# Peptides against a protein of PDB entry 4N7V, part 54

Target 1, 222 residues: chain A of PDB entry 4N7V
Amino acid sequence: TLRSITSPLVAHRLKPIRQKTKKAVVSILDSEEVCVELVKEYASQEYVKEVLQISSDGNTITIYYPNGGRGFPLADRPPSPTDNISRYSFDNLPEKYWRKYQYASRFVQLVRSKSPKITYFTRYAKCILMENSPGADFEVWFYDGVKIHKTEDFIQVIEKTGKSYTLKSESEVNSLKEEIKMYMDHANEGHRICLALESIISEEERKTRSAPFFPIIIGRKP

## One batch from the design tools (peptide; aimed at target 1 F107)

Design b2_p26_8_s3 (made by RFdiffusion4, then SolubleMPNN; from b2_p26_8, 8 letters changed)
Fold by OpenDDE base, seed 1:
Structure b2_p26_8_s3 (fold): chain B 222 residues (1-222), chain A 26 residues (1-26)
Amino acid sequence: as target 1 above (222 residues)
Amino acid sequence: DEKLEEEREKELEKELEKLAEEYEEE
C-alpha cells in the first residue's frame, strides 16, 4: 500500500514555493496545496503533461492531464484543471502515481524541516523548532557563533572555529568537550521549552478553534 | 536574523535539488 511507504503529506503553514527540475515542477501553493507537474520538452518548449494536485492534508489527490493530454506550456504556476479530472483519496491512489506522491511527500517534509514553527530567543541563542514531524528539527544559533542542529537521527555541531561534526549516539554526546557540553545543555533546555510551548499553544488552538497561532516568535534578540 | 533565514533557504534549496536528482535518477 501507499501507506506502507509514506504517510499523507502535511503542508499546513508552509510558505509558497516552486521548484523546477528537468522532468518535474513541484509547488506549494498559497492555498497550501501541493502540485507535481510532469514536464516534457517538445520543439524546444516545455509542456506540462500531467498534474497531481494534493490537498494540504495529503488525503485528496486530484489528477488531470492539461489540454486533453496534449500538454500546456510550462508557466509560473500549475495549469488550472479544466477537463478529464480524476480525484482519489490517499488510500485509493493508483500505484502508478505512488512514486510521484512519495516525491511530493519527501519534498514537503524537507520544506517542513526548514520551516520555523517556534522561534525562541534566549540570553545566549536563537532557538528554532521546525514544522516537521515526528521529531521536529531543532536549531540553536548561539550569538557567539556556535551552532547546534538537532534532528531525530543526529546532532550536528559547528564550533566557533568552524569545526563541524555529527553525533549519532548518546555515547558520542557524552564524549563531547566540556565547553561544548555547556552549549548542548543550553540547547536542550531551549528545546524543552519550545516543545512545552508547542503543546500548550496547540491545546489552545484546539479549544478555541481559531486560526493557526503558528509560527510564533518568543522574546527578542539581546 | 535575515542572514540566518537566507542561509536556511539556501540549505533548503540545495537539499531539494539533491532530492530532485535522486528522484529523477530512480
Scores: peptide ipSAE 0.494, ipTM 0.905, DockQ to the pose 0.844
OpenDDE base, seeds 2, 3, 4, 5: peptide ipSAE 0.489, 0.493, 0.483, 0.486; ipTM 0.904, 0.905, 0.902, 0.902; seeds 3, 5 fail the geometry check

Design b2_p26_8_s4 (made by RFdiffusion4, then SolubleMPNN; from b2_p26_8, 10 letters changed)
Fold by OpenDDE base, seed 1:
Structure b2_p26_8_s4 (fold): chain B 222 residues (1-222), chain A 26 residues (1-26)
Amino acid sequence: as target 1 above (222 residues)
Amino acid sequence: DEELEKEREEELEKELKKLSEEYEKE
């Protein structure tokens, strides 16, 4: 099943973006829908032959073939659906489209990992919790130049000297120099606070059913 | 702050390009 290889993509709160390559264009629209345009070249002109339009929650996929399958000239936005539109749920998507959906999902997940959800300024650092899930990326930019990037899989450290290294186990974290441990402790505290705020804000959003509160900025750079 | 945002955007674009290239090679 498609679900065995990926989850429905989630594009909520993401800024619009358009990424063109040789064979495809992926877009996050103002509507937070995601479009995958399949591009073919004929006589030095690029044409969109197929479009997958995915809802912001990833659960609905609309597929259409512009200009009756003849293709529509590539433009600065996806062509509008007209005729011969197929609509699928995530669980009913034909296997022939799974690779394209997976690409869209990976694209969105990468964008989410670089999209601030919570920005928190401490006395020593700018802390940023990102939109990706589970295990959102967490970045800490210390004002003195030290940088820490936490993911679900690793921790990257960039020291003042520019020395960079990646930690993949608790043992490696415990073997850090004492000076670096101080930065790590601060980063962990900032991370805890951001996660707590995320929980509280999400609960308020659930209760009020209001417009999204995210992204949010807490504090100011000193 | 603007500098950090630009750096993050540049990193994103670089990684998106790599992802796209990998997809097209498959």
Scores: peptide ipSAE 0.442, ipTM 0.899, DockQ to the pose 0.848
OpenDDE base, seeds 2, 3, 4, 5: peptide ipSAE 0.436, 0.439, 0.432, 0.442; ipTM 0.897, 0.899, 0.895, 0.898; seed 5 fails the geometry check

## One batch from the design tools (peptide; aimed at target 1 Q19 T21 E50 R106)

Design b2_p27_1 (made by RFdiffusion4)
Pose (drawn by RFdiffusion4):
Structure b2_p27_1 (pose): chain A 222 residues (1-222), chain P 27 residues (1-27)
Amino acid sequence: as target 1 above (222 residues)
Amino acid sequence: EEEEEELEEELEEELEELDEEESHLLE
């Protein structure tokens, strides 16, 4: 059952983005709702045969077939719903559409992996904690020129040369120049600080009923 | 501003890759 494989997507605090493609148009609206529009081409013009719209919390799914000859003319914004429409909860979503919800879930998870939640400026680097929690990606761009990319699985180092390599495990990073560990440890301290900063601010956010406390930009690029 | 543009470019590349790899799910 859907929910065996996947959890409801989270598109809160994400910026609006629209992505065209040969098959479909997947987007995130200003209301932070995820919209998936299937697209078909006819008479040198594109037609829409199905529209999936998922709530910001991913719990509510609306699907409408503007069933008509020629479908729906493709535009820059999602079309208004027709009358032969549908609405399901996440758990009550039919066995159909499951391939499409999973696609939308990946699209969102990818976007969150590139959405800054906390931006921290140190003396040596620009630190960014991303949106894809838990275990969000951590990116460090040293003014020195070195780039460090931290994942729940990976550590990625891009030296000033452009010489790039990936370090997976604790033993792999220990196989190191005792100078690059400074870049590693400074980035890890920055990661420690951002995870700590995120916790005490999101705690105050649960105490409140206001506009989101994210994303944050802390300090300034010297 | 350069770093934000680079990050947006990385996101657009990865979205193009997702469309190439997972587009069968839209069938």

Design b2_p27_1_s1 (made by RFdiffusion4, then SolubleMPNN; from b2_p27_1, 11 letters changed)
Fold by OpenDDE base, seed 3:
Structure b2_p27_1_s1 (fold): chain B 222 residues (1-222), chain A 27 residues (1-27)
Amino acid sequence: as target 1 above (222 residues)
Amino acid sequence: DKLEEERKKELEEELKRLEEEEGHLLD
């Protein structure tokens, strides 16, 4: 099943973006829908031959073939769906589209990992919890120039000298110099606070059923 | 701001890597 390969993509709260590649253009629209435009070149002109338009929650996929499948000239936005339109649920998506959906999902997940959900200013740093899940990326920019980037898989440290390294195990974290451990301790505290606030705010958002509360900014730079 | 531009640059670089590594999904 498609679900065994990937979960439905989530594009809520993401800013619009349009990224052109050789084979496709992937966009997040103002509506927070995701579009994959499959591009072919003919006589030195690029044409959109197929479009996958995916809902912001990833559960609905609209597929259409511009200009009766002949293609529409590539422009600054996806061509409007006019004919040859098919609509599928995530679980009913034909297998021939699974790989394209998977690419869209990976694209969105990457964008989410660089999209602030919570910005938290401490006495020493600007902390940012990102939108990706599970295990959202967490960045700490210390005012003195130290940077810590936490992901589900690793921790990257950039020291004042510009020296950078990646930690992939708890043993490596425990082997850090004492001065770096102080930064790590602060980063971990900020991370805990952001996760706690995310939980509380998400619950209130659910109860209120209003406009999204995220992204939020807590405090300000001293 | 500076951090936003840096994140944008990082995103663009990582999206390029994604295309190189996973672009075959679009074949």
Scores: peptide ipSAE 0.533, ipTM 0.936, DockQ to the pose 0.813
OpenDDE base, seeds 1, 2, 4, 5: peptide ipSAE 0.529, 0.529, 0.531, 0.527; ipTM 0.935, 0.935, 0.935, 0.935

Design b2_p27_1_s2 (made by RFdiffusion4, then SolubleMPNN; from b2_p27_1, 10 letters changed)
Fold by OpenDDE base, seed 2:
Structure b2_p27_1_s2 (fold): chain B 222 residues (1-222), chain A 27 residues (1-27)
Amino acid sequence: as target 1 above (222 residues)
Amino acid sequence: EELEKEREEELKKELEKLEEEYGHLLD
């Protein structure tokens, strides 16, 4: 099943983007829908031959073939769905579209990992919790030039000198120099606070059924 | 504004790397 390969993509709260690739254009629209435009070249002109339009929650996929499959000239936006339209749920998507959906999912997940959900300014750093899940990326930009990037898989440290290294185990974290441990301790505290705030804000969103509270900025740069 | 522009440029570069790794899914 498609579900055994990937979960439904989640494009909520993402800013619009349009990225041209060699074989496609992938977009997040103002509507938070995701479009994959499959591009073919004919006589030095690029044409959109197939479009996958995926809902913001990833559960509905609309597929259409511009100009009855002849293609539509590549433009600054997806062509309108006018010809040969099919609509599928995530669980009913034909297998021939699974790889394209998987690419869209990877695209959205990457955008989410670079999209601030919570920005928290401390006395020493700008802390950012990202939109990706599970295990959201967490970045700490210290005002003195040190950077820490936490992911589900690793911790990257960039020192003042520009020296960069990656930590993949607790033993490596424990072996850090004392000066770097101070930055790590501050990063971990900032991370804890961001996760606590995320939980509190999300619970209030659930109770009020209001518009999204995210993204949020807490504090100011000193 | 400058920091947002830098983040957008970094994101575009990471999306290019994504294409290099996973672009075969679009074949």
Scores: peptide ipSAE 0.595, ipTM 0.935, DockQ to the pose 0.703
OpenDDE base, seeds 1, 3, 4, 5: peptide ipSAE 0.591, 0.592, 0.594, 0.591; ipTM 0.936, 0.936, 0.935, 0.935

Design b2_p27_1_s3 (made by RFdiffusion4, then SolubleMPNN; from b2_p27_1, 10 letters changed)
Fold by OpenDDE base, seed 2:
Structure b2_p27_1_s3 (fold): chain B 222 residues (1-222), chain A 27 residues (1-27)
Amino acid sequence: as target 1 above (222 residues)
Amino acid sequence: DELEKEREKELEEELKKLEEEEGHLLD
């Protein structure tokens, strides 16, 4: 099943983006829908031959073939749906579209990993919890130039000198020089606070069922 | 701000990398 390969993509709260690749254009629209435009070149002109339009929650996929399958010239936005529109749920998506959906999912997940959900200014750093899930990325930009980037898989440290390295285990973290441990401790505290706030805010958001509370900014740069 | 611009640049670079690594999904 498609679900065994990927979960439904989640594009909520993401800013619009349009990324041209060799074989496709992937977009997040103002509506937070995701479009994959499959591009073919003919006579030095690029044409959109197929479009997958995916709902913001990833659960509905609308597929159409512009200009009766002849293709529509590539423009600055997806072509409008024409005749022969197919609409599928995530679980009913034909297998021939799974790879394209998977790419869209990877694209959205990457964008989410770079999209601030919570920005928290401390005395020493700008902390940012990102939108990706599970295990959201967490970045700490210290005002003195140190950067710590935490992901589900690793911790990247960039020191003041520009020296960078990746930590993949607690043993490596414990082996850090004392100066860097101080930054790591601060980063971890900021991370804890952001996660706690995310939980509290998400609960209130659930109760009110109003406009989204995220993204949020807590504090200000000193 | 400057950090936001840097993150946008990182995103662009990583999206390019995604195409290089996963672009075959679009074939």
Scores: peptide ipSAE 0.627, ipTM 0.952, DockQ to the pose 0.854
OpenDDE base, seeds 1, 3, 4, 5: peptide ipSAE 0.626, 0.625, 0.619, 0.622; ipTM 0.952, 0.952, 0.951, 0.951

Design b2_p27_1_s4 (made by RFdiffusion4, then SolubleMPNN; from b2_p27_1, 9 letters changed)
Fold by OpenDDE base, seed 1:
Formats: structure tokens, sequence, C-alpha cells
Structure b2_p27_1_s4 (fold): chain B 222 residues (1-222), chain A 27 residues (1-27)
């Protein structure tokens, strides 16, 4: 199943972006929908031959072939859907489109990992909890130049000297120099606070059913 | 700010790498 390969993509709260590659253009629209435009070149002109338009929650996929499959010249935005469109749910998406959906999902997940959900200024650092899930990325930018980047898989440390290294186990974390452990402790505290705030704010969003509260900024740089 | 610009640049670089690595999905 498609679900065994990837989960439905989630593009909520992501800023519009348009990224061109050799074979495709991937966009997040103002509507937070995701478009994959499959590009072919003919006579030195690029044409969009196929479009996958995916809803912001990833559950609905609209597929169309511009200009009756002849293709539409590549422009600064996806071509408008024609009357000849196919609409699928995530679980009913034909297998022939799974790889393209996966491509879109990877794109969105990467964008999410770089999209601030909560920015928290402490006395010593700018802390940022990102939008990706599960295990959102967490970045700490200390005002003295130290940087810590936490992911689900690793912790990257950049020291004031520019020395960079990656920690992949608790034993490696425990083997850190004492001065670096202080930064790690602060980062962990900031992370805890951001996660707690995320939970509280999300609950309030659920109760009020208002517009999204995220992204948010807490505090200000000293 | 400068931090945001740096993050955007990192995103662009990582997207480039992703598309190079995952481009086979569009074959």
Amino acid sequence: as target 1 above (222 residues)
Amino acid sequence: DELEKEREKELEEELKELFEEEGHLLD
C-alpha cells in the first residue's frame, strides 16, 4: 500500500514555495496545496505534461494532463486544471502515481523540518521548534556562536571554533566535554519548554476552533 | 533576519540534494 511507503503529506502552515528541477517543479501554493508538475522538453521549450495537485492534508490527489495531454508551456505557476481531471483519495491512489506522491512527501517533509513552528528566545539562545513530525527538528542558536541541531536521529553540534560533529547515541552525548554539556542542558530545557507550549497551544486551538496560532514567537532577543 | 536567510539557504541546498537523490522517483 501507499501507506506502507509514506504517510499523507501535511502542508498546513507552510509558506508558498516553488522549486524547479530537471524533471519536475514542486510547489506549495497559497492555499497550502502541493503541486507536482512533471516537465518535458520539446523543441527547447519546457512543457508541463502531468500535474499532481495534493490537498494540504495530503488526503486528496487531483491529477490532470494539461492541454489534453499535449502539455502546457511551463510558467510561474501550475496550469489550471481542465475538465479532464481524476480525483483520488490517498488510499485509492493508483500505484503508478505512488513514486510521484512520495517525491512530493519528501519535499514537504524537508520544508517542514526547516519551517519554524515555535521560536523561543532565552537569555542565551534562540530556540526553534520546527513543523516536521514525528520528532520535530529543534535548533538552538546560542548568541555566542554555538549551535545545536536536534533531530530524531542525531544531534549536531557546532562549537564557537567552528568545529562540528554529530552525536548518534547517548554514550556519545555523555562523552561530551563539560563546557559543551552546559549548552546541551540549556538546549534540552528549551526543547522541553517548546514541546510543552506546543501541547498547550494546540489544545487551545482545538477548543477555540479559530485560525491557527502557529507559528509563534515567544520572547525577544536580548 | 540573517538567521532566517541562512536557514533558507540551507533549505535550498538540502532540497537540491534531495532532488538529486530522489530524482529517480520521477523516472
Scores: peptide ipSAE 0.159, ipTM 0.799, DockQ to the pose 0.791
OpenDDE base, seeds 2, 3, 4, 5: peptide ipSAE 0.148, 0.156, 0.158, 0.161; ipTM 0.790, 0.792, 0.782, 0.801; seed 5 fails the geometry check

Design b2_p27_2 (made by RFdiffusion4)
Pose (drawn by RFdiffusion4):
Structure b2_p27_2 (pose): chain A 222 residues (1-222), chain P 27 residues (1-27)
Amino acid sequence: as target 1 above (222 residues)
Amino acid sequence: EEEEELEEELEEELEELDEEEAHLLED
């Protein structure tokens, strides 16, 4: 059953983005709702045969077929819903559409992995904690020129040369120049600080009923 | 400039996602 494989997507605090493609148009609206529009081409013009719209919390799914000859003319914004429409909860979503919800889930998870949640400026680097929690990606761009990309699985180092390599495990990073560990440790301290900063601010957010406390930009690029 | 590079990376990964998993949008 859907929910065997996937969890409801989270599109909160994400910026609006629209993505065209040969098959479909997947987007995130200003209301932070995820919209998936299937697209067909006819008479040198594109037609829409199905629209999936998912709530911000991913719990509510609305699907409408503007069933008509020639479907729906493709535009820059999602079309208004027709009358032959549908609405399901996440758990009550039919066996159909499951391939499409999973696609939307990956689209969202990818966008979050590139959405800054906390931006921290140190003496030596620009630190960014991303949105794909838990274990969000951590990216460090040293003013010195070195780039460090931290994942729940990976550590990625891009030296000033452009010489790039990936370090997976604790043993692999220990196989190191005792100078690059400074970049590694400074980035890890920055990661420690951002995870700490995120916790005490999101805690105050649960105490409140206001506009989101994210994203944050801390300090300034010297 | 850094924000633009990050937006370029996101566009590239979205294009890859469309190429790899467009089959999921089929009936």

Design b2_p27_2_s1 (made by RFdiffusion4, then SolubleMPNN; from b2_p27_2, 10 letters changed)
Fold by OpenDDE base, seed 5:
Structure b2_p27_2_s1 (fold): chain B 222 residues (1-222), chain A 27 residues (1-27)
Amino acid sequence: as target 1 above (222 residues)
Amino acid sequence: ELEEERKKELEEELKKLFEEESYLLDD
């Protein structure tokens, strides 16, 4: 099943973006829908041959083939759908589109991992909790130049000297120099605070039933 | 405009990282 490969993508709260790659253009629209334009080149001109438009919650996929499948020249926005439109639910998406959906999902997940949900300024650093889930990315930009990037899978450290390394186990974290451990301790504290605030804010958001509270900025840059 | 610069940096980063996933579009 498609669900065994990926879960429905979630594009809520993501800002509009249009990203061109060699084989496709992926867009997040103002509506928070996601469009994958499949691009082919003919006689040095790029054409959109197929479009997957995915709802913000990932559960509805609309597929159309511009110009009866002949394609439309690539433009600065997705081509408008014609009357020949197919609409599928996530669980009813034909297998031939699964990899393309996965492509869209990967893109959205990447964007989410770079989209601030909570920005928290401490005395020493700018801390950012991202939108991706589970295990949201957490970045700490210390004002002195040290950078820490936490993901579900690893921790990347960039020292003042520019030396960069990745930690993938607790053993490696425990082997850090004392100076770096101090940065890690601060990062972890900021992370804890962001997670706590996320929980509290999300609960209040649920109770209020108002416009999204996120993204939010807490504190001020010194 | 500073926001535009950050957007461009993000787009460049996304391009580099996401291009690796283009194999998903292969026939």
Scores: peptide ipSAE 0.223, ipTM 0.822, DockQ to the pose 0.512
OpenDDE base, seeds 1, 2, 3, 4: peptide ipSAE 0.220, 0.213, 0.213, 0.219; ipTM 0.830, 0.816, 0.824, 0.821; seed 2 fails the geometry check

Design b2_p27_2_s2 (made by RFdiffusion4, then SolubleMPNN; from b2_p27_2, 8 letters changed)
Fold by OpenDDE base, seed 4:
Structure b2_p27_2_s2 (fold): chain B 222 residues (1-222), chain A 27 residues (1-27)
Amino acid sequence: as target 1 above (222 residues)
Amino acid sequence: ELEEEREKELEEELKKLFEEESHLLDD
């Protein structure tokens, strides 16, 4: 099943973006829908031959072939759907489109990993909890130049000198020099606070059912 | 201005990182 390969993508709260690659253009629209435009080149002109338009919650996929499958010239936005469209639910998406959906999902996940959900300014750093899930990325930008990037899989440290390294185990974290441990301790505390705030804010958002509370900024840069 | 610069940086980073995923579009 498609679900065994990827979960439905979630594009809520993401800013519009349009990214061109060699074979496709992926967009997040103002509507928070995601479009994958499959691009082919003919006589040095790029054409959109197929479009997957995915709902913001990832559960509905609309597929159309611009200009009756002949394609439209690549423009600054996806071509409008024609009368010949197919609409699928996530669980009913034909297998032939699964990899393309996965492509869209990975793009959205990457954007989410770089999209602030909570920004928290401490005395020493700008802390950012990102939108991706589970295990949201967490970045700490210390005002003195040290940077820490936590993901579900690793921790990257960039020291004041520009020296960069990646930690993938607790043993490596425990082997850090004392001066770096201080930064790590602060980063971990900021992370804990952001996760706690996320939980509290999400619960209040659920209760009120108002406009989205996120993204949110806590504090200000000193 | 600051938002535009950040957006540009994000687009450049995403371009670099996501180009490797283009194999998913192979038929």
Scores: peptide ipSAE 0.206, ipTM 0.802, DockQ to the pose 0.522
OpenDDE base, seeds 1, 2, 3, 5: peptide ipSAE 0.201, 0.198, 0.194, 0.201; ipTM 0.808, 0.806, 0.804, 0.809

Design b2_p27_2_s3 (made by RFdiffusion4, then SolubleMPNN; from b2_p27_2, 11 letters changed)
Fold by OpenDDE base, seed 5:
Structure b2_p27_2_s3 (fold): chain B 222 residues (1-222), chain A 27 residues (1-27)
Amino acid sequence: as target 1 above (222 residues)
Amino acid sequence: DLEKEREEELEKELKELFEKYSHLLDD
């Protein structure tokens, strides 16, 4: 099943973006829908031959073939769907589109990992909790130049000297120099606070049923 | 500018991602 390969993508709260590659253009629209435009080159002109438009919650996939499959010239936005549109639910998506959906999902997940959900300014750093899940990325930009990037899988450290390394286990974290441990301690505290605030804010958002509270900025840059 | 740096990082990672998963778009 498609679900065994990937979960439905989630594009809520993501800013519009359009990224061109050799084979495709991927966009997040103002509607928070995701579009994958499959691009082919013909006579030195790029054409959009196929479009997958995925709902913001990932559960609905609309597929169309511009100009009856002949394609439309690549433009600065996805071509408008014609009357020849197929609409699928996530669980009913034909297998031939699974890989393309996975591509869109990976794209969205990356964008989410770089999209601030909570920005928290401390005395020493700018802390950012990202939108991706589970295990949202957490970045700490210390004002002195140190950077810590936490993911579900690793911790990347960039020291003042520019030295960069990745930690993949607790043992490696425990083996850090004391100076770096101080940065890690601060990062971890900021992370804890962001997670706590995320929980509280999300609960209030649920209760009020208002417009999204996120992204949010807490504190001020010194 | 932290925002610019983050944008550049995103762009870099997007390129890497697209290269890594470009095969998913093949028929």
Scores: peptide ipSAE 0.322, ipTM 0.855, DockQ to the pose 0.811
OpenDDE base, seeds 1, 2, 3, 4: peptide ipSAE 0.321, 0.303, 0.319, 0.319; ipTM 0.855, 0.846, 0.855, 0.853

Design b2_p27_2_s4 (made by RFdiffusion4, then SolubleMPNN; from b2_p27_2, 11 letters changed)
Fold by OpenDDE base, seed 4:
Structure b2_p27_2_s4 (fold): chain B 222 residues (1-222), chain A 27 residues (1-27)
Amino acid sequence: as target 1 above (222 residues)
Amino acid sequence: DLEEERQKELEKELEQLFEEESYLLDD
C-alpha cells in the first residue's frame, strides 16, 4: 500500500514556495495545497505534461494532464486543470503515482523541517522547533556563534571556530568537551520547553477551534 | 525584510537538498 511507503503529507501552515528541479517543479500554493509539475523538454522548451495537486492534509490527489496531454509551457505557477481530471483519495491512489506522491511528501517534509513552529529566544540563543513530525527538527543558534541542530537521527554541532561534527549516539554525546556540553545542556532545555509549549498550545488550539496558533514566537533577542 | 531573507535562504537550501530526491521521478 501507499501507506506502507509514506504517510499523507501535511502542508498546513507552510508558506508558499516554488522549487524547480530537473524533472519537476514542486509548489506549495497559497491554499497550502501541494503541486508536482512533471516537466519535459522539447526543442529547448520546458513543458508541464502532468500535474499532481495534493490537498493540504494529503488525503486528496487531483491529477490532470495539461492541454489534453500535450503539455503547457512551464510558467511561474502550475497550469490550471482542464477537463481530464482524476481525483483520488490517498488510499485509492493508483500505484503508478505512488513514487510521485512520495516525491511530494519528501519535499513537504523537508520544507517542514525548515519551517519554524515555535521560535524561543533565551538569554543565550535563538531556539527553533520546526514543523516536521514525528521528531521535529530543533535548531539552536547561540548568539556567540555556536550552532546545534537536532534531528530524530543525529545532532550536528558547529563550534565558534566553524568546526562541525555530527553525533549519532549517546556515547558520542557523552564524549563531548565540557564547554560543548554546556551548550548542549542549554539546547536540551530549550528543546524541552518548546515541546512542552507545543503540547500546551496545541491543546488550547484544539479547545478554541479558531485560527491556528502556530507559528509562535516567544521572547525577544537580547 | 527578514521574512523575505529567510524564504530565500530556505529556497537555496532546498534547491541543493531536494535535487537528490529526483530519483523518485524516474520511470
Scores: peptide ipSAE 0.230, ipTM 0.825, DockQ to the pose 0.504
OpenDDE base, seeds 1, 2, 3, 5: peptide ipSAE 0.222, 0.222, 0.221, 0.224; ipTM 0.831, 0.823, 0.831, 0.825; seeds 1, 2, 3 fail the geometry check

Design b2_p27_3 (made by RFdiffusion4; failed a check: the pose's geometry)
Pose (drawn by RFdiffusion4):
Structure b2_p27_3 (pose): chain A 222 residues (1-222), chain P 27 residues (1-27)
Amino acid sequence: as target 1 above (222 residues)
Amino acid sequence: LELTDEEIEESLEELEEKLEEELEEEA
C-alpha cells in the first residue's frame, strides 16, 4: 500500500519553481502546493490530460481530468479545476497515481536538498544547512576556495585546485593530510552550530503561531 | 497517461543540474 514505500511529502517554505519537460510539467506554486500536470502534444501544440495537486503537507491530493477533446491548453500556470474532479487523503489515494505521487515526492525531496534553511558566515567560510531534514545536506564554501559537501552518507571535498574526491567513512577521512582536517573540523563545527541554532529557533517556533522562522541568514560575508 | 523510468530520471537530472547552477550563482 502507498505508505508502504513512501511518506507524505513536505513542501513547506519552498520557493516557487516550474519545470517543463517532454512528458509533464511538475511545479511548486506560491501556495507551496505541489502540482503535477501530464502533457501531450498535438497539432504542434501541447495538451494536458491529467493534473495532480498535492497539499503542502502532502496529506490532501486533488486530481482532475478536464476531460474534453484536445485536453487542456498548456500554459505557464496550472489550469483551473473542472467539474469532474477528485479529492483523496494520503491513505485513501487509489492504487493508480502511486507512481506519480512517488515522482512528486522525489521532486520535492530534491528541491529541499538545495533549499537553504540556515546560512552561517564564519571567518573562513559560508555555511549552509539545507531543508531536507532529517539529516539535511550541509555545504561549506570557504572564501579560501575549498568546497565541502556533507550528506548523511558522504563527505565531499573540493580543493582550491578543483581536485575533487569523496570520503564515505570515518576511516576514509582519517586517511588525510593533517591540514585538510582543519577544513573538515571547521566545517564540522559550523555544522554543529547550525544544527544547534536550528533547534533552539524551531523550538521557539512551535511556541508561536506566526510566519516561518526560516530561512535564516546569520552574519555577513566579510 | 503513465510515466516511464527513463522520463522520470531525465527530468530529475535536468532539474538537479539547474538547481546546482542557481545555487553556485547565488554564492

